# Peptides against a protein of PDB entry 5VVV, part 65

Target 1, 276 residues: chain A of PDB entry 5VVV
Amino acid sequence: FLCGVVEGFYGRPWVMEQRKELFRRLQKWELNTYLYAPKDDYKHRMFWREMYSVEEAEQLMTLISAAREYEIEFIYAISPGLDITFSNPKEVSTLKRKLDQVSQFGCRSFALLFDDIDHNMCAADKEVFSSFAHAQVSITNEIYQYLGEPETFLFCPTEYCGTFCYPNVSQSPYLRTVGEKLLPGIEVLWTGPKVVSKEIPVESIEEVSKIIKRAPVIWDNIHANDYDQKRLFLGPYKGRSTELIPRLKGVLTNPNCEFEANYVAIHTLATWYKSN
Target 2, 276 residues: chain A of PDB entry 5VVV as posed
Amino acid sequence: FLCGVVEGFYGRPWVMEQRKELFRRLQKWELNTYLYAPKDDYKHRMFWREMYSVEEAEQLMTLISAAREYEIEFIYAISPGLDITFSNPKEVSTLKRKLDQVSQFGCRSFALLFDNIDHNMCAADKEVFSSFAHAQVSITNEIYQYLGEPETFLFCPTEYCGTFCYPNVSQSPYLRTVGEKLLPGIEVLWTGPKVVSKEIPVESIEEVSKIIKRAPVIWDNIHANDYDQKRLFLGPYKGRSTELIPRLKGVLTNPNCEFEANYVAIHTLATWYKSN

## One batch from the design tools (peptide; made by RFdiffusion4, then SolubleMPNN)

Design b2_p14_3_s1 (from b2_p14_3, 10 letters changed)
Fold by OpenDDE base, seed 5:
Structure b2_p14_3_s1 (fold): chain B 276 residues (1-276), chain A 14 residues (1-14)
Amino acid sequence: as target 1 above (276 residues)
Amino acid sequence: SLKEKMQKIVAEEE
């Protein structure tokens, strides 16, 4: 069971010292996972093709080493979906080289994120792939196999919540393709019925699990505040029955942008996880 | 983008 934090918000990323302090807190609270997915980290999303500099490499190596020191699984995410051409072997090769560099930093767990992108394929991809889901699954499977089938590999679908599913969760051709074609060792990220799910009913997890043919990892936006800079979500982790735990592969909270605001959010997630 | 995410979240609250 993956339980911890995703740094998955828009806005100023956490500094390396905040991330190390997070790992210490995660260990202290018997949480085990950190997903590196800061949307405004340039080389994560907008400039995903760009290799890390020597200085950035040293920082990431130090961060990955710190995660290991605190027994936290460091998952490196990349979000190529803004402008990748899936059918172009050069783009696939560029993604491989980027993940090879991160693997050299000592990273062993990875994620491909296709959240917050349009469903449109370019003309070249339409000639090769039957749908956007087929294109995403093809590259995800190829990268997963290329990396030697790492123990933890995550996929974030473009339809990552109930409200983004067309026509709905159980009938989505996109999620059906993901469930049928995504290799079984790849985990699927899900935010619940909504982007920000006030509640995640057990029945909603049973519904999505059936179509994706696996238990999801919850990307939990309950404490996310990147969408409303005037609000801080200081309340407890709630609206999730502990009956979800045996039906999930994990829960990663995407909390407030303000690192100092997240004590209650993360601590109460840990209490929830231990109460099963 | 953040703007697109915000628009989607607002549409989910209506």
Scores: peptide ipSAE 0.195, ipTM 0.866, DockQ to the pose 0.547
Fold by OpenDDE base, seed 2:
Structure b2_p14_3_s1 (fold): chain B 276 residues (1-276), chain A 14 residues (1-14)
Amino acid sequence: as target 1 above (276 residues)
Amino acid sequence: SLKEKMQKIVAEEE
């Protein structure tokens, strides 16, 4: 069971010292996972093709080493979906080389994120792939196999919550393709019925699990404030039955952008996780 | 984009 934090918000990423302090807290609270997915980290999303500099490499190596020191699984995410051409072998090779570099930093767990992108493929991709889901699954499977089938590999679908599913969760052709074609060792991220789900009913997890043919990892936006930085979400982790735990592969909270605001959010997630 | 995500979040609250 993956339980911890995704740094998955828009806005200023956390500094390396905040991330190290996070790992210390995660260990102390018996949480086990950190997903590196900061939307405004340039080489994560907007400039995903760019290799890390020597200085950036040293920072990432230090961060990954710190995660290991605290027994926290460091998952490196990349979000190529803004401008990747899925059918272009050069794009696939560029993604491979980027993940090879991160693998050299000592990273062993990875994620491909296709959240917050347009549903339209370019003309070249439409000639090769029958749907957007087929394109995403193809590259995700290829990367997963290329990396030697790492123990933890995550996929974030473009339809990552109930409200983004067309026509709905159980009838989504996109999620059906993901469920049928995504390799079984790849985990699927999900935010619940909504982007920011106040509640995640058990029935909603059973519904999505059926179509994706696996238990999801919850990307939990309950404490996310990137969409309204005038608000801080200081309340406890709630609206999730502990009956979800045996029906999930994990829960990763995407908390407030302000690192200092997240004590209650993360601590109460840990209490929830240990209460089953 | 963040803006599109924000718009979707607001639409989900309605």
Scores: peptide ipSAE 0.200, ipTM 0.869, DockQ to the pose 0.546
Fold by OpenDDE base, seed 4:
Structure b2_p14_3_s1 (fold): chain B 276 residues (1-276), chain A 14 residues (1-14)
Amino acid sequence: as target 1 above (276 residues)
Amino acid sequence: SLKEKMQKIVAEEE
């Protein structure tokens, strides 16, 4: 069971010292996972093709080493979906080289994120792939196999919540393709019925699990404030029955942008997780 | 984008 934090918000990323402090807190609270997915990290999303500099490499190596010191699984995410051409072998090779570099930093766990992108493929990809889901699954499977089938590999679908599913969760051709074609060792991220799910009913997890043919990892936006920086979500982790735990592969909370605001959010997630 | 995400979140609250 993956339980911890995803740094998955838009806005100013956390500094390396905040991330190290996070790992210390995660260990202390018996949480085990950090997903590196800061939307405004240029080399994560907008410039995903760009290799890390020597200085950036040293920082990431230090961060990954710190995660290991605190027994926290460091998952490196990349979000190529803004402008990748899935059918272009040069793009696939560029993605491979980027993940090879991160593997050299001592990273062993990875994620491919296709959240917050348009459902439209370019003309070249439409000639090769039957759908956007087929294109995403093809590259995800290829990268997963290329990396030697790492123990933890995550996929974030473009339809990552109930409201984004067309026509709905159980009938989505996109999620059906993901469930049928994504290799079984790849985990699927999900935010619940909504982007910001006030509640995640057990029945909603059973519905999505059936179509994706696996238990999801919850990317939980309950404490996310990137969409309204005038608000801080200081309340407890709630609206999730402990009956979800045996039906999930994990829960990663995407909390407030303000690192200092997240004590209650993360601590109460840990209490929830240990209550089952 | 964040703006598109915000618009989707607002539409989910209505």
Scores: peptide ipSAE 0.187, ipTM 0.864, DockQ to the pose 0.543
Fold by OpenDDE base, seed 1:
Structure b2_p14_3_s1 (fold): chain B 276 residues (1-276), chain A 14 residues (1-14)
Amino acid sequence: as target 1 above (276 residues)
Amino acid sequence: SLKEKMQKIVAEEE
């Protein structure tokens, strides 16, 4: 069971010292996972093709080493979906080289994120792939196999919640393709019925699990505030039955942008996880 | 984009 934090918000990323402090807190609270997915980290999303500099490499190696010191699984995410051409072998090779660089930093767990992108393929991809889901699954499977089938590999679908599914969760051709074609060792991220789910009913997890043919990892936006910079979500982790735990592969909370605001959010997630 | 995400979140609260 993956339980911890995803740094998955828009806005100023956390500094390396905040991330190290997070790992210390995660260990202390018997949480086990950190997903590196900061949307405004340029080499994560907008400039995903760009290799890390020597200085950035030293910082990431230090961060990954700190995660290992605190027994936290460091998952490196990349979000190529803004402008990748899935059918272009040069793009696939560029993605491979970027993940090879991160593997050299001592990273062993990875994620491909296709959240917050347009549902349209370019003309070249339409000639090769039957659908957007087929394109995403093809590259994800190829990267997963290229990396030697790492123990933890995550996929974030473009339809990552109930409200984004067309026509709905159980009938989505996109999620059906993901469930049928994504290799079984790859985990699927999900935010619940909504982007920001006040509640995640057990029945909603049973529905999505059936179509994706696996238990999801919850990307939990309950404490996310990137969409409303005037609000801080200081309340406890709530609206999730402990009956979800045996039906999930994990829960990763995407909390407030302000690192200092997240004590209650993360601590109460840990209490929830241990209550099962 | 963040703007599109924000618009989707607002539409979900309505």
Scores: peptide ipSAE 0.184, ipTM 0.863, DockQ to the pose 0.556

Design b2_p14_3_s2 (from b2_p14_3, 9 letters changed)
Fold by OpenDDE base, seed 3:
Structure b2_p14_3_s2 (fold): chain B 276 residues (1-276), chain A 14 residues (1-14)
Amino acid sequence: as target 1 above (276 residues)
Amino acid sequence: SLHEKMREIVEKEE
């Protein structure tokens, strides 16, 4: 069971010292996972093709080593979906080289994210793939296999919540393709019925699990505030029955952008997790 | 920005 934090918000990423402090807190609270997915980290998303510099490499190596020191699984995410051509072998090769570099930093767990992108393929991709889901699954499977089928590999769908599913969760052709064709060793991220789910009913997890043919990992935006500068939710982790735990592969909270505002968010998640 | 677009989407869900 993956339990911890995803740094998955828009805005200023956390600094390396904050991330190290996070790992210390995660260990102390008996959490086990950190997903590196900061939307405004340039080489994560907008410039995903660009290799890390020597200086950036040293920082990432140090960060990954710190996660290991605190027994936190470091998952490196990349978000190529803004401008990747799925059918172009050069693009696939570029993605492979980028993840090879990160693997050299000591990273062993990876995520491929297709959240917050247009649900359209270019003309070249339409000639090769039957749908957007087919294109995404194809590259995800190829990358997963290329990396030697790492123990932890995550996929974030474009339809990552109930409200984004067309026509709905149970009838989504996109999610059906993901469920049928995504390799079984790849985990699927999900935010619940909404992007920011006040509640995640057990029935909603049973519904999505059926179509994706696996238990999801919750990307939980309950404490996210990147979308509303006036929002600061300091309440406990709530609206999630502990009955979800046996029905999930994990829960990763995407908390407030302000690092120091997340004590209650992360601590109450830990309490929730240990209560089962 | 894409962030602003996502903000609008999230605000409609609340």
Scores: peptide ipSAE 0.033, ipTM 0.712, DockQ to the pose 0.878
Fold by OpenDDE base, seed 5:
Structure b2_p14_3_s2 (fold): chain B 276 residues (1-276), chain A 14 residues (1-14)
Amino acid sequence: as target 1 above (276 residues)
Amino acid sequence: SLHEKMREIVEKEE
């Protein structure tokens, strides 16, 4: 069971010292996972093709080493979906090289994120792939296999919540393709019925699990405030029955952008997790 | 910006 934090918000990323402090807190609270997915880290998303500089490499190596020290699984995410051409072998090779670099930093767990992108493929991809889901699954499977089938590999679908599913969760051709064709060793991220789910009913997890043919990892936006930074979500982790735990592969909270605001959010997640 | 658009989507979803 993956339980911890995803740094997955838009806005100013946390600094390395904050991330190290996070790892310490996660260990202390018996949580085990950190997903590196800061939207405004340029080389994570907008410039995903660009290799890390020497200075950036040193920072990431240090961060990954720190995660290991605190027995936190460091998952490196990349979000190539803004402008990748799935059918272009050069794009695939570029993605492979980028992840090879991160592997050299000591990273062993990875994620491919296709959240918050246009649902349309370019003309070249339409000639090769029958759907957007087929394109995404193809590259994800290829990368997963290329990396030697790491123990933890995550996929974030474009339809990552109930409201983004067309026509709905149970009938989504996109999610059906993901469920059927995504290799079984790859985990699927999900935010619940909504992008920001006030509640995640057990029935909603059963529904999505059926179509994706696996228990999801919750990307939980309950404490996310990147959409309204005038607000701080300081309340407890709530609206999630502990009955979800045996039905999930994990829960990663995407909390407030302000690192200092997240004590209650993360601590109460830990309490929730340990209550099972 | 893209970020503003995405924030708008999230706000509408709330």
Scores: peptide ipSAE 0.043, ipTM 0.756, DockQ to the pose 0.800
Fold by OpenDDE base, seed 1:
Structure b2_p14_3_s2 (fold): chain B 276 residues (1-276), chain A 14 residues (1-14)
Amino acid sequence: as target 1 above (276 residues)
Amino acid sequence: SLHEKMREIVEKEE
């Protein structure tokens, strides 16, 4: 069971010292996972093709080493979906080289994120792939196999919540393709019925699990505030029955942008997790 | 901006 934090918000990323402090807290609270997915990290999303500099490499190596020291699984995410051409072998090779570099930093767990992108493929991809889901699954499977089938590999679908599913969760051709064709060792991220789900009913998890043919990892936006910089979400982790735990592969909370505001969010997630 | 898109998404869901 993956339980911890995803740094997945828009806005100023946390600094390395904050991330190290997070690892200390995660270990102390018996959580086990950190997903590196800061949306405004240029080399994560907008400039995903760009390799890390020597200085950036040293920082990431130090961060990954710190995660290991605190027994936190460091998952490196990349979001190539803004402008990748799935059918272009050069794009695939560029993605491989980027992930190879991160592997050299000591990272062993990875994620490919296709959240917050348009459903439209370019003309070249439309000639090769039957659908957007087919394109995403193809590259994800190839990368997963290329990396030697790492123990933890995550996929974030473009339809990552109930409201984004067309026509709905159970009948989504996109999610059906993901479920049928995504390799079984790859985990699927899900935010619940909504992007920000006040509640995640057990029935909603059973529904999505059926179509994706696996238990999802919850990307939980309950404490996310990147969409409203005037608000801080300081309340407890709530609206998730502990009955979800045996039906999930994990829960990663995407909390407030302000690192200092997240004590209650993360602590109460830990309490929730340990209550099962 | 991407932030604006996210705000629009969340505002539609609230």
Scores: peptide ipSAE 0.045, ipTM 0.764, DockQ to the pose 0.947
Fold by OpenDDE base, seed 4:
Structure b2_p14_3_s2 (fold): chain B 276 residues (1-276), chain A 14 residues (1-14)
Amino acid sequence: as target 1 above (276 residues)
Amino acid sequence: SLHEKMREIVEKEE
């Protein structure tokens, strides 16, 4: 069971010292996972093709080493979906080289994120792939196998919540393709019925699990505030029955952008997790 | 921006 934090918000990323402090807290609270997915890290998303500089490499190596020191699984995410051409072998090769670099930093867990992108393929991809889901699954499977089938590999679908599913969760051709074609060792991220789910009913998890043919990892936006900079979500982790735990592969909370605001959010997630 | 678009989506879901 993956339980911890995803740094997955838009806005100013956390500094390395904050991330290290996070690892200390995660260990103390018996959580085990950190997903590196800051939307405004240019080399994560907008400039995903760009290799890390020597200085950036040193920082990431130090961060990954710190995660290991605190027995936190460091998952490196990349979001190539804004402008990748899935059918272009050079693009696939570029993605491989980027993940090879991160592997050299000591990272062993990875994620491919296709969230917050349009459901459209370019003309070249339409000639090769029957659907957007087929294109995403193809590259994800290839990368997963290329990396030697790492123990933890995550996929974030474009339809990552109930409201984004067309026509709905149980009848989504996109999620059906993901479920049928994504290799079984790859985990699927999900935010619940909504982007920000006030509640995640057990029945909603059963529904999505059926179509994706696996238990999802919750990307939980309950404490996310990047969409409203005037609000801080300081309340407890709630609206999730502990009956979800045996039906999930994990829960990663995407909390407030302000690192200092997240004590209650993360601590109460830990309490929730241990209460099963 | 994409961030603004996402804000609008979330606000509609609340």
Scores: peptide ipSAE 0.043, ipTM 0.761, DockQ to the pose 0.880

Design b2_p14_3_s3 (from b2_p14_3, 9 letters changed)
Fold by OpenDDE base, seed 1:
Structure b2_p14_3_s3 (fold): chain B 276 residues (1-276), chain A 14 residues (1-14)
Amino acid sequence: as target 1 above (276 residues)
Amino acid sequence: SLHERMREIVAAEE
């Protein structure tokens, strides 16, 4: 069971010292996972093709080493979906080289994220792939196999919540393709019925699990505040029955942008997890 | 921006 934090918000990323402090807290609270996915980290998303500089490499290597020191699984995410051409072998090779670089930093767990992108393929991809889901699954499977089938590999679908599913969760052709074609060793991220789910009913997890043919990892936006800079979410982790735990592969909370605001959010997630 | 679109989406879900 993956339980911890995803740094997955828009806005100023956390600094390296905050991330190291997070790892210390995660270990202390018996949580086990950190997903590196800061939307405004340029080389994570907007400039995903760009290799890390020597200075950036040193920082990431130090961060990954710190995660290992605190027995936290460091998952490196990349979000190529803004402008990748899935059918272009050069794009696939560029993605492979980027993940090879991160592997050299000591990273062993990875994620490919296709959240918050347009549902359209370019003309070249339409000639090769029968749907957007087929394109995403193809590259994800190829990368997963290229990396030697790492123990932890995550996929974030473009339809990552109930409200984004067309026509709905159980009948989505996109999610059906993901469930049928995504290799079984790859985990699927999900935010619940909504982008920001006040509640995640057990029945909603059973529904999505059936179509994706696996238990999801919850990307939990309950404490996310990047969508409203006037709000801080300081309340406890709530609206999730502990009956979800045996039906999930994990829960990663995407909390407030302000690192110092997240004590209650993360601590109460840990209490929830240990209460099963 | 994409962030602005996300704010609108989340606001519509509330």
Scores: peptide ipSAE 0.253, ipTM 0.867, DockQ to the pose 0.886
Fold by OpenDDE base, seed 2:
Structure b2_p14_3_s3 (fold): chain B 276 residues (1-276), chain A 14 residues (1-14)
Amino acid sequence: as target 1 above (276 residues)
Amino acid sequence: SLHERMREIVAAEE
């Protein structure tokens, strides 16, 4: 069971010292996972093709080493979906080289994220792939296999919550393709009924699990405030029955942008997790 | 921006 934090928000990423402090807290609270997915980290998303500099590499190596020190699984995410051409072997090779570099930093767990992108393929991709889901699954499977089928590999669908599913969760051709074609060893991220889900009912998890043919990892935006930085979400982790735990592969909370605001959010997630 | 779009989406879900 993956339980911890995804740094998945828009806005200023956390500094390395904050991330190290996070790992210390995660260990103390018996959480086990950190997903590196800061939307405004340039080489994560907007400039995903760019290799890390020597200085950036040193920082990431230090961060990954710190995660290991605290027995936190460091999952490196990349979000190529803004401008990748799925059918272009050069693009696939570029993605492979980027993840090879991160592997050299000591990273062993990875994620491909296709959240917050347009549901359109270019003409070249339309000639090769039957749908957007087929394109995403193809590259995800290829990367997963290329990396030697790492123990933890996550996929974030474009339809990552109920409100994004067309026509709905159970009838989504996109999610059906993901469920049928994504290799079984790849985990699927899910956010619940909404982008910010006040509640995640058990029935909603059963519904999505059926179509994706696996238990999801929750990307939980309950404490996310990147959409309204005038608000801080300081309340406890709630609206998730502990009955979800046996039906999930994990829960990763995407909390407030302000690192210092997340004590209650993360601590109460830990309490929730241990209460099962 | 995509961030602005997400703000609008979240606001519409409330």
Scores: peptide ipSAE 0.233, ipTM 0.863, DockQ to the pose 0.953
Fold by OpenDDE base, seed 4:
Structure b2_p14_3_s3 (fold): chain B 276 residues (1-276), chain A 14 residues (1-14)
Amino acid sequence: as target 1 above (276 residues)
Amino acid sequence: SLHERMREIVAAEE
């Protein structure tokens, strides 16, 4: 069971010292996972093709080493979906080289994220793939196998919540393709019925699990505040029955942008997790 | 921006 934090918000990323402090807190609270997915880290998303500089490499290597020191699984995410051409072998090779570099930093767990992108393909990809889901699954499977089938590999679908599913969760051709064709060792991220789910009913998890043919990892936006700079979410982790735990592969909270605001959010997630 | 679109989406879901 993956339980911890995803740094997955828009806005200023956390600094390395905050991330190290996070790892210490996660260990203390018996959580085990950090997903590196800061939307405004240029080499994560907008410039995903760009290799890390020597200085950036040193920082990431130090960060990954710190995660290991605190027994936190460091998952490196990349979000190529803004402008990748899935059918272009040069793009696939570029993605491989980027993940090879991160592997050299000591990273062993990875994620491919296709959240917050347009649900369409370019003309070249339409000639090769039957659908956007087919293109995403193809590259994800190839990368997963190329990396030697890491123990932890995550996929974030473009339809990552109930409201984004067309026509709905149980009938989505996109999620059906993901469920049928994504290799079984790859985990699927999900935010619940909504982008920001106030509640995640057990029945909603059973519904999505059926179509994706696996238990999802919750990317939980309950404490996310990047969408409203006037709000801080200081309340407890709630609206999730502990009956979800045996039906999930994990929960990663995407909390407030303000690192200092997240004590209650993360601590109460830990309490929730340990209560089952 | 994409972030602005996300604000609108989340606001519509509340």
Scores: peptide ipSAE 0.252, ipTM 0.865, DockQ to the pose 0.879
Fold by OpenDDE base, seed 5:
Parts: structure tokens; C-alpha cells; sequence
Structure b2_p14_3_s3 (fold): chain B 276 residues (1-276), chain A 14 residues (1-14)
């Protein structure tokens, strides 16, 4: 069971010292996972093709080493979906080289994120792939296999919540393709019925699990505040029955952008997790 | 921006 934090918000990323402090807290609270997915990290998303500099490499190596020191699984995410051409072998090779570099930093767990992108393929991809889901699954499977089938590999679908599913969760051709064609060793991220789910009913997890043919990992936006700079979510982790735990592969909270605001959010997630 | 679009989406879900 993956339980911890995803740094997955828009806005100022956490500094390396905050991330190290996070790992210390995660270990202390018996959580086990950190997903590196800061939307405004340039080389994560907007400039995903660009290799890390020597200085950035040293920082990431140090961060990954710190995660290992605190027995936290460091998952490196990349979000190529803004401008990748799935059918272009050069794009696939560029993605491979980027993940090879991160592997050299000592990273062993990875994620491909296709959240917050347009549902349209370019003309070249339409000639090769039957659907957007087919294109995403193809590259995800190829990368997963290329990396030697790492123990933890995550996929974030473009339809990552109930409200984004067309026509709905149970009938989504996109999620059906993901479920049928995504390799079984790849985990699927999900935010619940909504982008920000106040509640995640057990029945909603059973529904999505059926179509994706696996238990999801919850990307939990309950404490996310990047969408409203006037709000801080200081309340406890709530609206999730502990009955979800045996029906999930994990829960990763995407909390407030303000690192110092997240004590209650993360601590109460840990209490929730240990209460099962 | 995409961030602005996400704000609108989240606001519509509330």
C-alpha cells in the first residue's frame, strides 16, 4: 500500500530542505511514499525533453538519497502530454533518455502523467493510434518495459476523476482501453468522483476499479489549494472510509502549496491509514 | 493558462 504525499500542485515547488523534512515526517508517521510531480518544475512538464544540468542532477541525487535514508519510496513523475507526439520514435527516445538520467540518480520508481491536457491527438498520432488512450497506453507500456518493469510504476489518466469520464466512469471508452491494454504491473492514479473530492464513496472505487481492472492509487486533492490562493486547507483527512484501504493500491495526498500548512493533513492521513 | 482552466473546473465542481 502506497501511502504518503504527492508534490503535484501548481505554483512554487517545495525546496530541497522542505522535501527532506517531509521525508523525516513521513518516516516518523510510518508513511512510505513521495511522488515528485510539481507542475511548475520546468523539466517535469513544460520542458520535459530537457535533461537535468549537473547542478540539478546533484540536487536530485541528494534528494533521492535522502528519501532512501528515511525509507521513503521516491517516485519520479514526468508529464510529457502537453506537446508529445506519441507516434514519433524520436519523442519516445527522448523520454527514455530523460528517465535513464533519473535512473542514474538512483531513482527506481516512476510515473507517467497525462493529467490536465487536451483530449485531442495531432494528425500524425491519429494515423497511428485508434484513440488517445491507445497512444498513452502504448508509450506507457513501452517505457515501463524499457525501464525493466520497475516495482512501482504509475500512470495518471487524462480521465483521472469521475467528472472527466465520457460519458461516465463505467462506460468510458478511454478508461476501458486503459484497463484492457495497460500492463497489469502499472498502477493507475485517480482523484475520486471529482478533481477535488470532498468524499470518496466505496462504490465509486468499486466502479473505477472494475473498468481499469485494478485497484487505483488515490491522488487525493482534499487539501490542495493551488486552485484558490485565498484558501488554506488545515482540516483533517476526512470523507474517506477506512473501508477504502483494502480496495486501494494507495493514497498520496496532494496538499497545500504552503509546506508549513500540511502538518494536520499529513498526520491525519497517517492516523487514517494506521486505523485499518 | 492551464492553471486558470483548472481553477474554473474545480470551481464548477463545488
Amino acid sequence: as target 1 above (276 residues)
Amino acid sequence: SLHERMREIVAAEE
Scores: peptide ipSAE 0.248, ipTM 0.866, DockQ to the pose 0.968

